# Peptides against a protein of PDB entry 7BDX, part 202

Target 1, 212 residues: chain A of PDB entry 7BDX
Amino acid sequence: EMGAAACTLLWGVSSSEEVVKAILGGDKALKFFSITGQTMESFVKSLDGDVQELDSDESQFVFALAGIVTNVAAIACGREFLVNSSRVLLDTILQLLGDLKPGQCTKLKVLMLMSLYNVSINLKGLKYISESPGFIPLLWWLLSDPDAEVCLHVLRLVQSVVLEPEVFSKSASEFRSSLPLQRILAMSKSRNPRLQTAAQELLEDLRTLEHN

## One batch from the design tools (peptide; made by RFdiffusion4, then SolubleMPNN)

Design b2_p21_3_s4 (from b2_p21_3 with E1M S6K V7D L9W S20A)
Fold by OpenDDE base, seed 4:
Structure b2_p21_3_s4 (fold): chain B 212 residues (1-212), chain C 212 residues (1-212), chain A 21 residues (1-21)
Amino acid sequence: as target 1 above (212 residues)
Amino acid sequence: as target 1 above (212 residues)
Amino acid sequence: MPLFSKDDWNDRPGLEPLFAS
């Protein structure tokens, strides 16, 4: 309980750039993010055995941790820190996104995808995550999620890759061959306006790249 | 481990007024400070049975909680919040200071005394803590601590009481009858310059009140 | 309602708050 409360407060205040700088300016940031990855991994691994209630203290704690990672990655110095000093955490997030089934732990998936998207704003971060083994298959697998928020953040991450010619060129053949076009087209007709817009924008970006 | 890491980061960022305002501006502050008191109480009660290592994750976690309380109380709105909305926490801190023996959990005592001193900057806070049963005997008992930092913060809290005529007048007879004058005089000759100054200032304040 | 009255912090003058680091 107390850990979840403390982590939730830390998550709430991490929406400030000054707080992110304060977190990173201390000598404890490396340890914190190292343990964060391990804690999230332990939680996701425990889901296969015990039906952990989504509202459990453990779940709330892990959501808060993922929220902190997201908010840190939302700041330029924070994503630079994660890319330079917490690559194992990025690897862990990618792995955990692969370990979670469609519809499973939606809130955590959203937070992790948001963190990866934020990291992808950093060119080094984008290069790093896009070069991860199975990254493209992972994106398409995640895009099969029934949750609109999960799909939205997958589309945003895909867009971030597509908008970087240097990164996209390396994976363009794999990307084109495996692109779930019908699914993205269906999302472009979604009643969810955010999902609709994200799918439309991605389709526009892809069309622009096919004509170049 | 993770809870201690998160709480330690929250403690680190709580030195900012904006972070304190953010902590208090949320609907989670009441719950956090309620659980904080309970957690600190549970820790101190566990010390009588198990020689808890001072460097344990549990100890670090409780120190971070006490540090957060101190930093919240260091801000005007934070001490107003504690006085209005977390009186049980103040009662708990007073109780725990009474439960800890001289030389026991010095770091925690220092943090709790710092928090009470900060609360005492608020006139309502000073009135509330000074009206607590056994408050004056508690101050003198705490002043028997062999640790100079504990004694320093006791002297500061005593000074805060002495400097408020409305509060001091209510306890002046008890205060004068039980004042460990010889101990305070010894501290005014301490080689510790902070302790020396605090004891000298208190003795000057007391002399001024005897002449009035 | 804002949780804090903006105008009266009830602070006593001349006391410096302590930060824990």
Scores: peptide ipSAE 0.342, ipTM 0.751, DockQ to the pose 0.219
Fold by OpenDDE base, seed 2:
Order: sequence, then structure tokens, then C-alpha cells
Structure b2_p21_3_s4 (fold): chain B 212 residues (1-212), chain C 212 residues (1-212), chain A 21 residues (1-21)
Amino acid sequence: as target 1 above (212 residues)
Amino acid sequence: as target 1 above (212 residues)
Amino acid sequence: MPLFSKDDWNDRPGLEPLFAS
């Protein structure tokens, strides 16, 4: 209980750039993010089947950790830190996203995807995650999720890749051959306006790249 | 481990007034400080004898919690919050200070005494803690501690009481009759310059009150 | 509001960070 409460408060204040800088300015950041990855991994591995107790202290604790990572990655120096010094955490996030089934740990998936998107704003970060083994198959796996919010954040991450010619060119063949076009087209007709817009924008960006 | 790391980071960032305001501006502060008291109490009750494992995760966790309380109390709105909404935590701190033997949990005692001193800057806070059952005997109990830093912070808290006529007048008889004058005089000759100064200042303040 | 760092840390233009709350 106490750990979850403390993490939740830390998550809340991590929305401030100054707090993120303070976290990173200390000698404890590296260890913290290392343990964070381990804790998240332990949680996911402890899940017996698809049922998640959303309100458990353990769940809230892990959600707060994922939220902290997201907020750190939302700051330029924070994402640079993660990219340079906490690549193992990024690897863990990618792994966990692969280990979770469709519909499993939706909230955690969203937070992890948000963190990866934020990291992808950094060119080195984008290169690192996009060059990760199984990255493109992972995106399609995640895009099969029944949850609209998960799919939204997958689309945003895909768009982040597509908008970077240097990165996209390396994987363009695999990307084009495996693109779940029918799924994205279906999302462009979603009743969820955010999902609809994101899918439409991605389709427009993809069309632009095919004609150039 | 993870909980201690998170609490330690929260402690570090709590040195900022803006962070304290952010902590208090959320709906989680009350629960957090409630659980904080419980956690600190549980830790102290689990101590078998006078030996403390200073570097244990549990110890570091509790030290961080006490540090957070101190930093919150260092801010005007923070001490007002503690005085109005977290009196049980203040009661717990007073209790724990009474439960600990001389030389036991020195670092924790220092942090708790610092928090009480900070709270005492608020007149309502000073009234509350000074009117607590056994407060004056507790101060003398704590002043018997062999640690100079503990004694220093006790002297500062005593001075905080002495400098407030409205509060001091209520307990003046008990205070004067139980004052460990020889102990304070010995401290005024300490090789520790901070302790020496604090003891001398308190003696001067007491002399001024006897002649008025 | 997304917080933009003033420091150019190899950020790609035109992407706004997401905050989790």
C-alpha cells in the first residue's frame, strides 16, 4: 500500500519539467529505472491469464511506474536520458507489450505505448526502438487489440516511424508488406473520433509516401 | 526495494515548494500521510532492541517518509495542512519519539524532530503539539539522548515553545520544575558548535523570561 | 499542456509529447 501511494504521488508530480530534471539530476535515477523495469516485468509475469485486478495495490504501483516513465519521456532531457542510459527499460517495455495478450492490461499497454511514443520524438530513441528485434510485428500485434485507446497509441507510434524518412526507409519493405491496411481503414471509420482521426492521418501520410 | 527508491525520489523532489503544493493539491495527500504514519509506526514496532540496520530498504523507506513530512512542514501551506488534516500523523511522530530509546534510530529521531519544529512555526501547530499528553516529559526524555544532533533538534523545539508566550504560559510551571538545567548547561559547553550555540541561546531566552 | 524543453536534445520537429495523469 505505502509503496503504491508514494509512487502515485511521484507520478503526479512528474508532470512537471522541473521535477523530471530533479529526478534525473540525482544519482538515483539509473537504479530507479532499472528496478522499474524489473518490477513491471515481475508484475506481468505474475499475471495468471487475462484477468487483471485493476484496483490492486500492485496494479496501481505498476501503473504509476509506467506513468513516471511516460512523463520523464515527455521532457526532452528525460527522453535523452532514457535513450542513453536506460535502454534496458525500453527493451523491457517492448518485451512486455509483446507478452501481453489482446485485451490484457489495457491501461498498462496505453502507458507503455505513450512512453515509447515520447521516446520516439528523440531521433536516437526512434532509431533504437524501431531497430529492435520484432518491432514491426509487435506493432501489428498491438494493433489487433480490441481496445480503441491501445490502437490509438499504436497508430501514433506507427505515424512517428512513418514521418521519419531515415528510419522508415530502413524498414519500408517489411512495413509495406505487413501493413494491416484493412484494420487501419476500419479504424478510420471508428466511432471514436480520436482513433478515426489518427487512422485517417496515418493513411494520408502513407499515401504521400507512396507517391514520392 | 522499488518502494524505497520511489520514496527516496519523492523525498528529493519534495524540497521544492512547488512540489509540496502539487502533493497537497491532489486528493491523495490525506491517504498518503495516513499510511505514512502507519508505516513509520510499524517499522518502529518491528525493531527488536536497539540495533538498527541503517542501510536496509525498510530503514531507507521510513527515512524518506520522515524526510517528506519534514519538507512538507517546511512550507507554510504544508504545515497548515499537517496541522489541520494530519494531526494523527503528528500524534504518531510524538508517540514514536517516546517509544524509541536513547541512541535508537537517531536519524529517524532527527527527521521527526525537524518535522515537529517546522510544524511548530505554525502557531496552531505549536499549540497542538505542546498540548499533547506527555509533551514536556517527552522533550526531556529526548534531551537525554547521547546524540548531539538529536539534542540539538530538541533544543530548537524547546526554544520554539519558550519563544511563544501564549503557549509557554500554559506550561510554564511544569516546564520550570522539570527543566534539566544541568544537562542544558553541559550542552552549552559542548565541542559541537551548533549544539553549544543552541544551548546558550536557550539559556539566554530562559533568563530573559525569568526577569520579566 | 505538453511541456516543451527549451533544449534541443535531438528531438524531431512537429511531434508533441504525451503526459500521463
Scores: peptide ipSAE 0.348, ipTM 0.766, DockQ to the pose 0.216
Fold by OpenDDE base, seed 1:
Structure b2_p21_3_s4 (fold): chain B 212 residues (1-212), chain C 212 residues (1-212), chain A 21 residues (1-21)
Amino acid sequence: as target 1 above (212 residues)
Amino acid sequence: as target 1 above (212 residues)
Amino acid sequence: MPLFSKDDWNDRPGLEPLFAS
């Protein structure tokens, strides 16, 4: 209980750039992010099937941890720190996104995808995550999720890759051969306006790249 | 481990006024401080005799909690919040200071005394803690501690009472009758310069009040 | 002029808060 409360407060205040700088300016940041990855991994491994106790102290704790990672990655110095000093955490997030079933731990998936998107704003971060083994298959696996918010954040991450020619050119063949075009087209007709817009924009970007 | 790490980070960033305001501006502050008091109480009750595992994750967690309370109380709005909305925590701190043996949990005692001193900067806070049953006997009990830092922070809290005529006048008879003058005189001869100065200043203030 | 917060009216003059590090 207390750990979840403390971590939740830290998550709330981590929306400030000054707080992120204060976290990173200390000697404890590396240890914190190392244990964060381990804790998130342990949680995912402990999940029995599709049962998700969203209101459990354990779930709240893990959500707060993922939220902190997201907010740290939202700041330029924070994403630089993660890319340079906490690559194991990025590997863990990628692994956990693959280990979770469609519809399982939606809130956690969203937070993890948001963190990866934020990391992808850093060119080194984008290169690192996109070069991870199975990254493209992972995106398509995640896009099969029934949750609209999960799909939205997958599309944002895909768009982040597509918008960077240096990165996209290296994986363009695999990307083109495996692209779930019909799924994205279906999302462009979604009643969710955010998902609809994200899918439409991605389709426009992809069409532009096919003509080049 | 993770809880202690998160709480330690929150403690570190709580030295910022903006972070304190962010903590208090959320809907979770009340719950956090409630659980904080309970957690600290549970820790003190679990202590076996004089054995203190200072480097245990449990101890580090409790120290971080006490540090957060101290830093919140260091800010004007934070001490106002504690005085108005978290009086149970103040009662708990007073109780725990009485429950700990001399020399036991020195670091925790110091942090708790610092928090009470900060609260005492608020006139309502000073009134509240000084009107607590057994407050004056508690000060003298704590002043029997062999640790110089504990004694220093006791003397600071005593001085905070003495400097407020409205509060001191109400307890002046009890204060004068129970004052461990010989103990304070011994501290005024301490080799610790901070303790020496605090004891000397208090003795000067007390002499001034006896002549009035 | 230092901007006093509305909550500063409860604070006693001449006492400096202590931060824990």
Scores: peptide ipSAE 0.330, ipTM 0.750, DockQ to the pose 0.217
Fold by OpenDDE base, seed 5:
Structure b2_p21_3_s4 (fold): chain B 212 residues (1-212), chain C 212 residues (1-212), chain A 21 residues (1-21)
Amino acid sequence: as target 1 above (212 residues)
Amino acid sequence: as target 1 above (212 residues)
Amino acid sequence: MPLFSKDDWNDRPGLEPLFAS
C-alpha cells in the first residue's frame, strides 16, 4: 500500500518537466528504471491468461510505474535518457506488450504504448524500437486488441514509424507484406472519433508512400 | 526494493516547492501521509532495542518517507497542511522519537526532528507540538543522545519554543525545572561547531528570558 | 498545451508528446 501511494504521487508530479529533470539529475534514476522494468515484468508474469486487471495496490503500483516512464519519455531529455541509458526497460516494454493477450491489462498496455510513442519522437529512440526483433509483428498483434485506446496508440506508433523515411525504408517490405489493411480500414470507419481519425490519417500517409 | 526506489525519488524531488504544492494539490496527499505514519511506526516497532540501523531497503524507505515529510514541512503551505490535516502524523513522529533509544535510528531521528522543527515555524504547528503530552520530557530524552546531529536538532527545536513567548509562557515552569543545563553547557563546549553554536545561542536566549 | 523546451535532443519535428494522467 505505501509503495503504491508513493509511486502514485511520483507519477502525478512527473507530469512536470522540472520534476523529470530532477529525477534524471540524481544518481538514482538508473536504478529506478532498472527496477521498474523488473517490477512490471514480474507483475505481468504473475497474471494468468484469463485474469483481468484487478483493482489492487499491485495494479495501481504498476500503472504508476508505467505512467512515470511515459511522463519521463514525454520530455526531450527524458526520452534521450531512456534511449541512451535504459534500453533494457524499452526492451522489457516491448516484450510485455507481446506477452499480454488481446483485452488483457488494457490500461497498462495503453501506458506502455504511450511511452513507446514518446520515445519514438526521439530519432534514436525510433530507430532502436523499430529495429527490435519482431517489432512489426508486435504492432499487428497489438492492433488485434478489442480496446479502442490500445488500437489508437498502436496506430500512433505505426504513424510515427511511417513518417520517418530513414526508418520506414528499412522495414518497408515487411511492413507492406504484413499490413492488416482490412483492420485499419475497419478502424477508419469506427464510431470512436479518435480511432477513426488516426486510422484515416495513417491510410492517407500509406497512400502517399505508395505513390512516391 | 521498488517501493524504496520510488519513495527515494519522491523524496529527492520534494525539495522543490512546486512539487510540494503538486503533492498537496492532489487528492492523494491525506492518504499518503496517513500511511506514512503507519509505516514509520511499523518499522520502529519492528526494531529490537539493540538493533542498529540496517542498510536495508526498509530503512531507506522509511528515511525517504521521513525526508518527504521534512520537505513538505519546509514549505509554508506544507506545514499548514500538516498542522491542519495530518496531526496524527505529527503525533506519530513525537511518539516514535520517544520510543527510540539513544543512539538508535539516528538518521530517522534527525529527519523527524527536522520535520518537527519545520512544523514549529508555523505558529499553529508550534502550539500543537508543544502542547503534546510529554513534549518537554521528550526534548530532554532526545538531548541525551550521543549523536551530535540529533542533539543539534533538539536544540533547534528547543530554541524554536523559547523564541515564542506565547508558547514558552505556558511551559516555562516545567521547562525551567527540568532543563538539563549541564548537558547544554557541555554542548556549548563541543568540538562540533554547529552543536557548539546552537548550544551557545540557546544559553544566551535563556539568559535573556531570566532577566526579563 | 504545455510548452516543452525543445533542446537538441534528437527530436523529430511535428510530433507532440503524450502525458499520462
Scores: peptide ipSAE 0.355, ipTM 0.769, DockQ to the pose 0.221

Design b2_p21_4_s1 (from b2_p21_4, 12 letters changed)
Fold by OpenDDE base, seed 2:
Structure b2_p21_4_s1 (fold): chain B 212 residues (1-212), chain C 212 residues (1-212), chain A 21 residues (1-21)
Amino acid sequence: as target 1 above (212 residues)
Amino acid sequence: as target 1 above (212 residues)
Amino acid sequence: SMIEENIKLTEEIGAEMVSAR
């Protein structure tokens, strides 16, 4: 209970850039983010067979951790910190996104995807994420999720890759050969306007790349 | 581990007035401070017989909680919040200060005393604390502590009472009859310059009250 | 360079904060 409450408050205040700087300016940041990855991993591993109630203190705690990572990644110095000093955490997030089944832990998936998207704003971060082993298959695995918000954030991350020629050129062959085009086309017709827009934009970006 | 780390970071960032305002502006503040009191109480109760290592995650967690309360009380809106909405927490702090033996949990005592001192800057807070049952005996119990920092913060809290005529008049009889004058005189000769000064100032304040 | 700063500024527009619900 108390841990979840404290972490939730920390998440709340981490929406401030100055608070993110204060977190990172301390000598505890490295340890904190290392333990964060371990805690998130432990939680996901515990889901194997136990119906964890979504409203549990443990769930709330992990959501807060993912939220903190997202907010840190929203700031330039935070992205730099993650990409330089917390790569293991990024690897953990990628791993956990792969380990979770479609429809499982949707809120956590969304938060983790948002954190990766924020990291992708940094070219170094985008390179690191996109060059991670199994990244492209992971995107398609995540795009199979029945949840529209998960799919939305996957599409946004895909767009970050597609819009960066230096990154896209390295994976273009694999990307083009494995692209779930029918799935993306279906999303472009979604009743969810955000998902619809993101899918349409991605399709336009992909068409632009085919004509060049 | 993770809870202590998160709470420690929250403590660190709570040194900002804007962060305190953000904590209090949320809908989670009441619950957080309620659980804070319970957690601190549970920790102190667990000390009965178990030599808790001072460096334990649990100890660090409780220190961070006490630090957060102190930082909240350092801000005007934080004092108002504590005095209006978290009186049970103040009661818990007073209780725990009484339950701890001399020399026991010195760091926690100091943090709790600092929080009460900060609350005493608000006249309403000072009234509430000083009108708490057993407050004056508690001060003398705490002043029996062998630790100079504990004694220093007790003396500062006593000064807050003595310097406020409206408050002091209500307890003047009990205060004068129970004052450990010899102990305070001994502190005025301490090798610790901060303790020495605080004891001298208090003795001067007391003399001024006797001549009026 | 000013160009790198401007690119960073435009890229930062995409960053999203999330609030604790």
Scores: peptide ipSAE 0.046, ipTM 0.808, DockQ to the pose 0.050
Fold by OpenDDE base, seed 1:
Structure b2_p21_4_s1 (fold): chain B 212 residues (1-212), chain C 212 residues (1-212), chain A 21 residues (1-21)
Amino acid sequence: as target 1 above (212 residues)
Amino acid sequence: as target 1 above (212 residues)
Amino acid sequence: SMIEENIKLTEEIGAEMVSAR
């Protein structure tokens, strides 16, 4: 209980750039983010057995951790820190996104995808995550999720890759050969306006790339 | 481990007034400070059996909690919050200071005493803590501690009471009748400069009050 | 430089913070 409360408060205050800088400027940041990855991994591994109530202290704790990572990744110095000093955490997030089944832990998936999207704002971050083994298959796996918010944040991450020529060129063949075009087309007809827009924009971007 | 790491980071960032305001402006503050009191109480109650290593995750966690309380109490709005909305926490701190033996958990005592001193900056806070049952005996109990830092922070709290006529007048008879004058005189000869100065200043303040 | 700040601002365009709800 106390851990979840403390972590939730830390998440709340991490919405400030100055707080992110304060977290990263201390000597405790490396340890914190290392343990964060381990804790999230432990939580995800525990799900195969027990339908953990979404409202459990443990769930709240892990959501707060993922929220902190997202907020850190929203700041330039935070992205630099994650990409340079916390690569294991990024690897863990990618792994956990693969380990979670469609429809499982939607809130956590969204937060993790948001963190990866924020990391992708840096060219170095985008290169790092896109060069991860199985990254493209992972995107399509995640796009099979029934949750509209998960799919939205997957599409945003896909768009980040597609819009960066230096990154996209390396994966263009695999990307084109495995693209779930019918799924993206279906999303462009979604009743969710954000998902609809994201899918439509991605389809336009992809069409532009086919003509070049 | 993760709880201690998160709480330590929260403690670190709580040194900023804006972070304290952010903590208190959220809807989670009341719960956090309620659980804080319970957690500190649980820790102190556990000490009667096991020589908890000062470097344990649990000790670090409780130190961070006490540090957060201290930092919140250092800010005007934080003092107001504690005195108005977290009186149970203040009562718990007073209780725990009584429960701890001389020489036991010195670091925690110092942090708790610092929090009470910060609360005492507000007249309302000083009134509240000084009107607590057994407050004067508690001060003298704490002044029996062999640790110079504990004694220093006790003397600072005593001085806060002595220098406020509206508060001191209510307790003047009990205070004068129970004052460990010889102990304070001994502290005025301490090799610790901060303790020496605090004891000397208090003795001067007390002499001034005897002549009035 | 203003250009570097603008580039930095442009790089941060789209970063999302999430509040603890």
Scores: peptide ipSAE 0.047, ipTM 0.810, DockQ to the pose 0.037
Fold by OpenDDE base, seed 4:
Structure b2_p21_4_s1 (fold): chain B 212 residues (1-212), chain C 212 residues (1-212), chain A 21 residues (1-21)
Amino acid sequence: as target 1 above (212 residues)
Amino acid sequence: as target 1 above (212 residues)
Amino acid sequence: SMIEENIKLTEEIGAEMVSAR
């Protein structure tokens, strides 16, 4: 309980840029983010057995960790830190997103996807994530999720790739051959306005790329 | 390990007034400080058995908790919060300071004494602490510590009492009858300049009170 | 390019912080 409470407070205060800078300015950041990945992985691996109640202290702890990573990735120096010093954490997040089934741990997936999206704002971060083995299949796997928030953040991450020619050119062939176009078209007709807009914008971006 | 790492980061960032305000502005502060006291108590109770290595994750975790309490108490709104909403934590800190033997858990004692000193800057906090059962005997118990930093922070807390007539008048009889004058005089001759100065200043304050 | 990266970093378009619930 105490660990979850402390981590939740740290997550809360990490919504400030100055707090993110303070976290990264200390000598403890490397160790913290190294253990973060391991803790998140241990949690996801524990889901195959006992029904971990989604409201458990462990769940709350992992949510707070994912929230902290998201907030760090929202800041330029935080993105630089993650891409330079915590690549294993990024790989772990990608792995965990692949390990989770559609509809499983939705809140955690949203936070992890938000963190990856924030990392993707940096070209170096986008390159790193997009060059990860199985990245394109992972996007489509995640886009099969029934949750609109998960799908929204997947579409945003896909958009980050297609809007960067230097990255998109490397995966364009795989992207075009595997694109779940019917799924994205279905999302463009969603009753969820955020998902609808994101899908429409992505479809427009994809059409623009076909004409160029 | 993860809990200790998260709590250590929270301690580090709590050195900012804005972070303390953010901690207290959330709805999680009450629960956090409630569990903090329990965690610290559990740690101190565990010391009677196995040699908890002072460098354990548990020790580091408790140090971080005590550090957070100290930083919260350093801020006016934090003192108000502790005195109004976390009195049990203050009572726990006083109890733990009594439970620890001279020379035992020096670093933790220093942090806890610093937190109490910070609370004592507020008259309401000073009143609350000084009216705790056994407060005066506790000060003398702590002043028997061989560690100069422990003794320094005890003397500072004693000074907070004697400099506040409204508080000192309530305990003046007990204070005068039990004062370890020879011990304080010995500290005024210490090779530690901070301890020496604090003891000298306290002796001057006490002399001033005898003449008024 | 480094310039484009700097532009993206300066605009931080779409960067989202998440508040603890």
Scores: peptide ipSAE 0.045, ipTM 0.812, DockQ to the pose 0.052
Fold by OpenDDE base, seed 5:
Structure b2_p21_4_s1 (fold): chain B 212 residues (1-212), chain C 212 residues (1-212), chain A 21 residues (1-21)
Amino acid sequence: as target 1 above (212 residues)
Amino acid sequence: as target 1 above (212 residues)
Amino acid sequence: SMIEENIKLTEEIGAEMVSAR
């Protein structure tokens, strides 16, 4: 209870750039983000098979941790910190996104995907994430999720890769050969306007790349 | 471990006035400070008889909580919040200061005393603390601590009372009758310059009050 | 290129903070 409350407050105040800088400027940041990854991993490993998102203090605690990582990654110096000093945490987030089943821990998936997207805003972050083993298969696994918000944030991350020629060129062959085109086409017809728009834009970006 | 790390970071960033305002501006502040008091109380109750300060995650967690309260109390709006909305926490801190033995949990005592001193900066806070049952006996109990830093912060809190005529007049009779004058005189001769100065200043303030 | 700067700028604008609910 107390840990979750403290972490939730830390998440709340981390919406400020100055607070993110203060978090990173101390000598405790490295330890915090190391333990963050371990805590998130332990939580996901504790989940039984097809268990839905738990309404518990543990769940709220992990959400707050993922929220803090997301807010840190939203700031330039935070991205630099994560890419230079907390690569294991990024690896953990990628792993956990793979370990979670479709429809499982939807809110956590969204926050983790948002954190990875935020990291991908800088080229070094995008390179690091996209060069992770199994990254392309992971994107397609995640895109099979029934949740529109999960799929939206997957498409945004895919778009980050597609829009960066240096990164996309390295994976273009695998990307094209494994692309779940029918799934993306179906999403472009979704009733969710955000998902529809993201899928349509990605399809347009992909068409542009085929003609070049 | 994770809770302690998160709380330590929250403590670190709470050194900013804007962060304190953000902590208090959310809908989670009341719950956080309620649980804070309970957590600190549970920790102190878990301590065996003459056990020294534990080098544990639990200790660091409680230190961080006490540090957050201190930093909140250092800001005007934080004092207002504590006095208006978190009186139970203030009562808990007063209780815990009484429950701890001389030399026990020195760092926690210092932080709690600092929080009470910070609350006492505003007249409403000072009135609330000083009107608490057993406040004067508690000051003398705390002043018997072998730690110079504990004694220093007790003397500072005593000085806050002495310097406020409206508050001091209510307790002046009890204060004068129970004053550990020999102990304070001994502190005015201490090798610790901060303690020496604080004791000397208090003795001068008390002499001034006797002549008026 | 202006496109790279615009992409980077669009990506920076795309950074989202999440509120604690």
Scores: peptide ipSAE 0.050, ipTM 0.808, DockQ to the pose 0.047

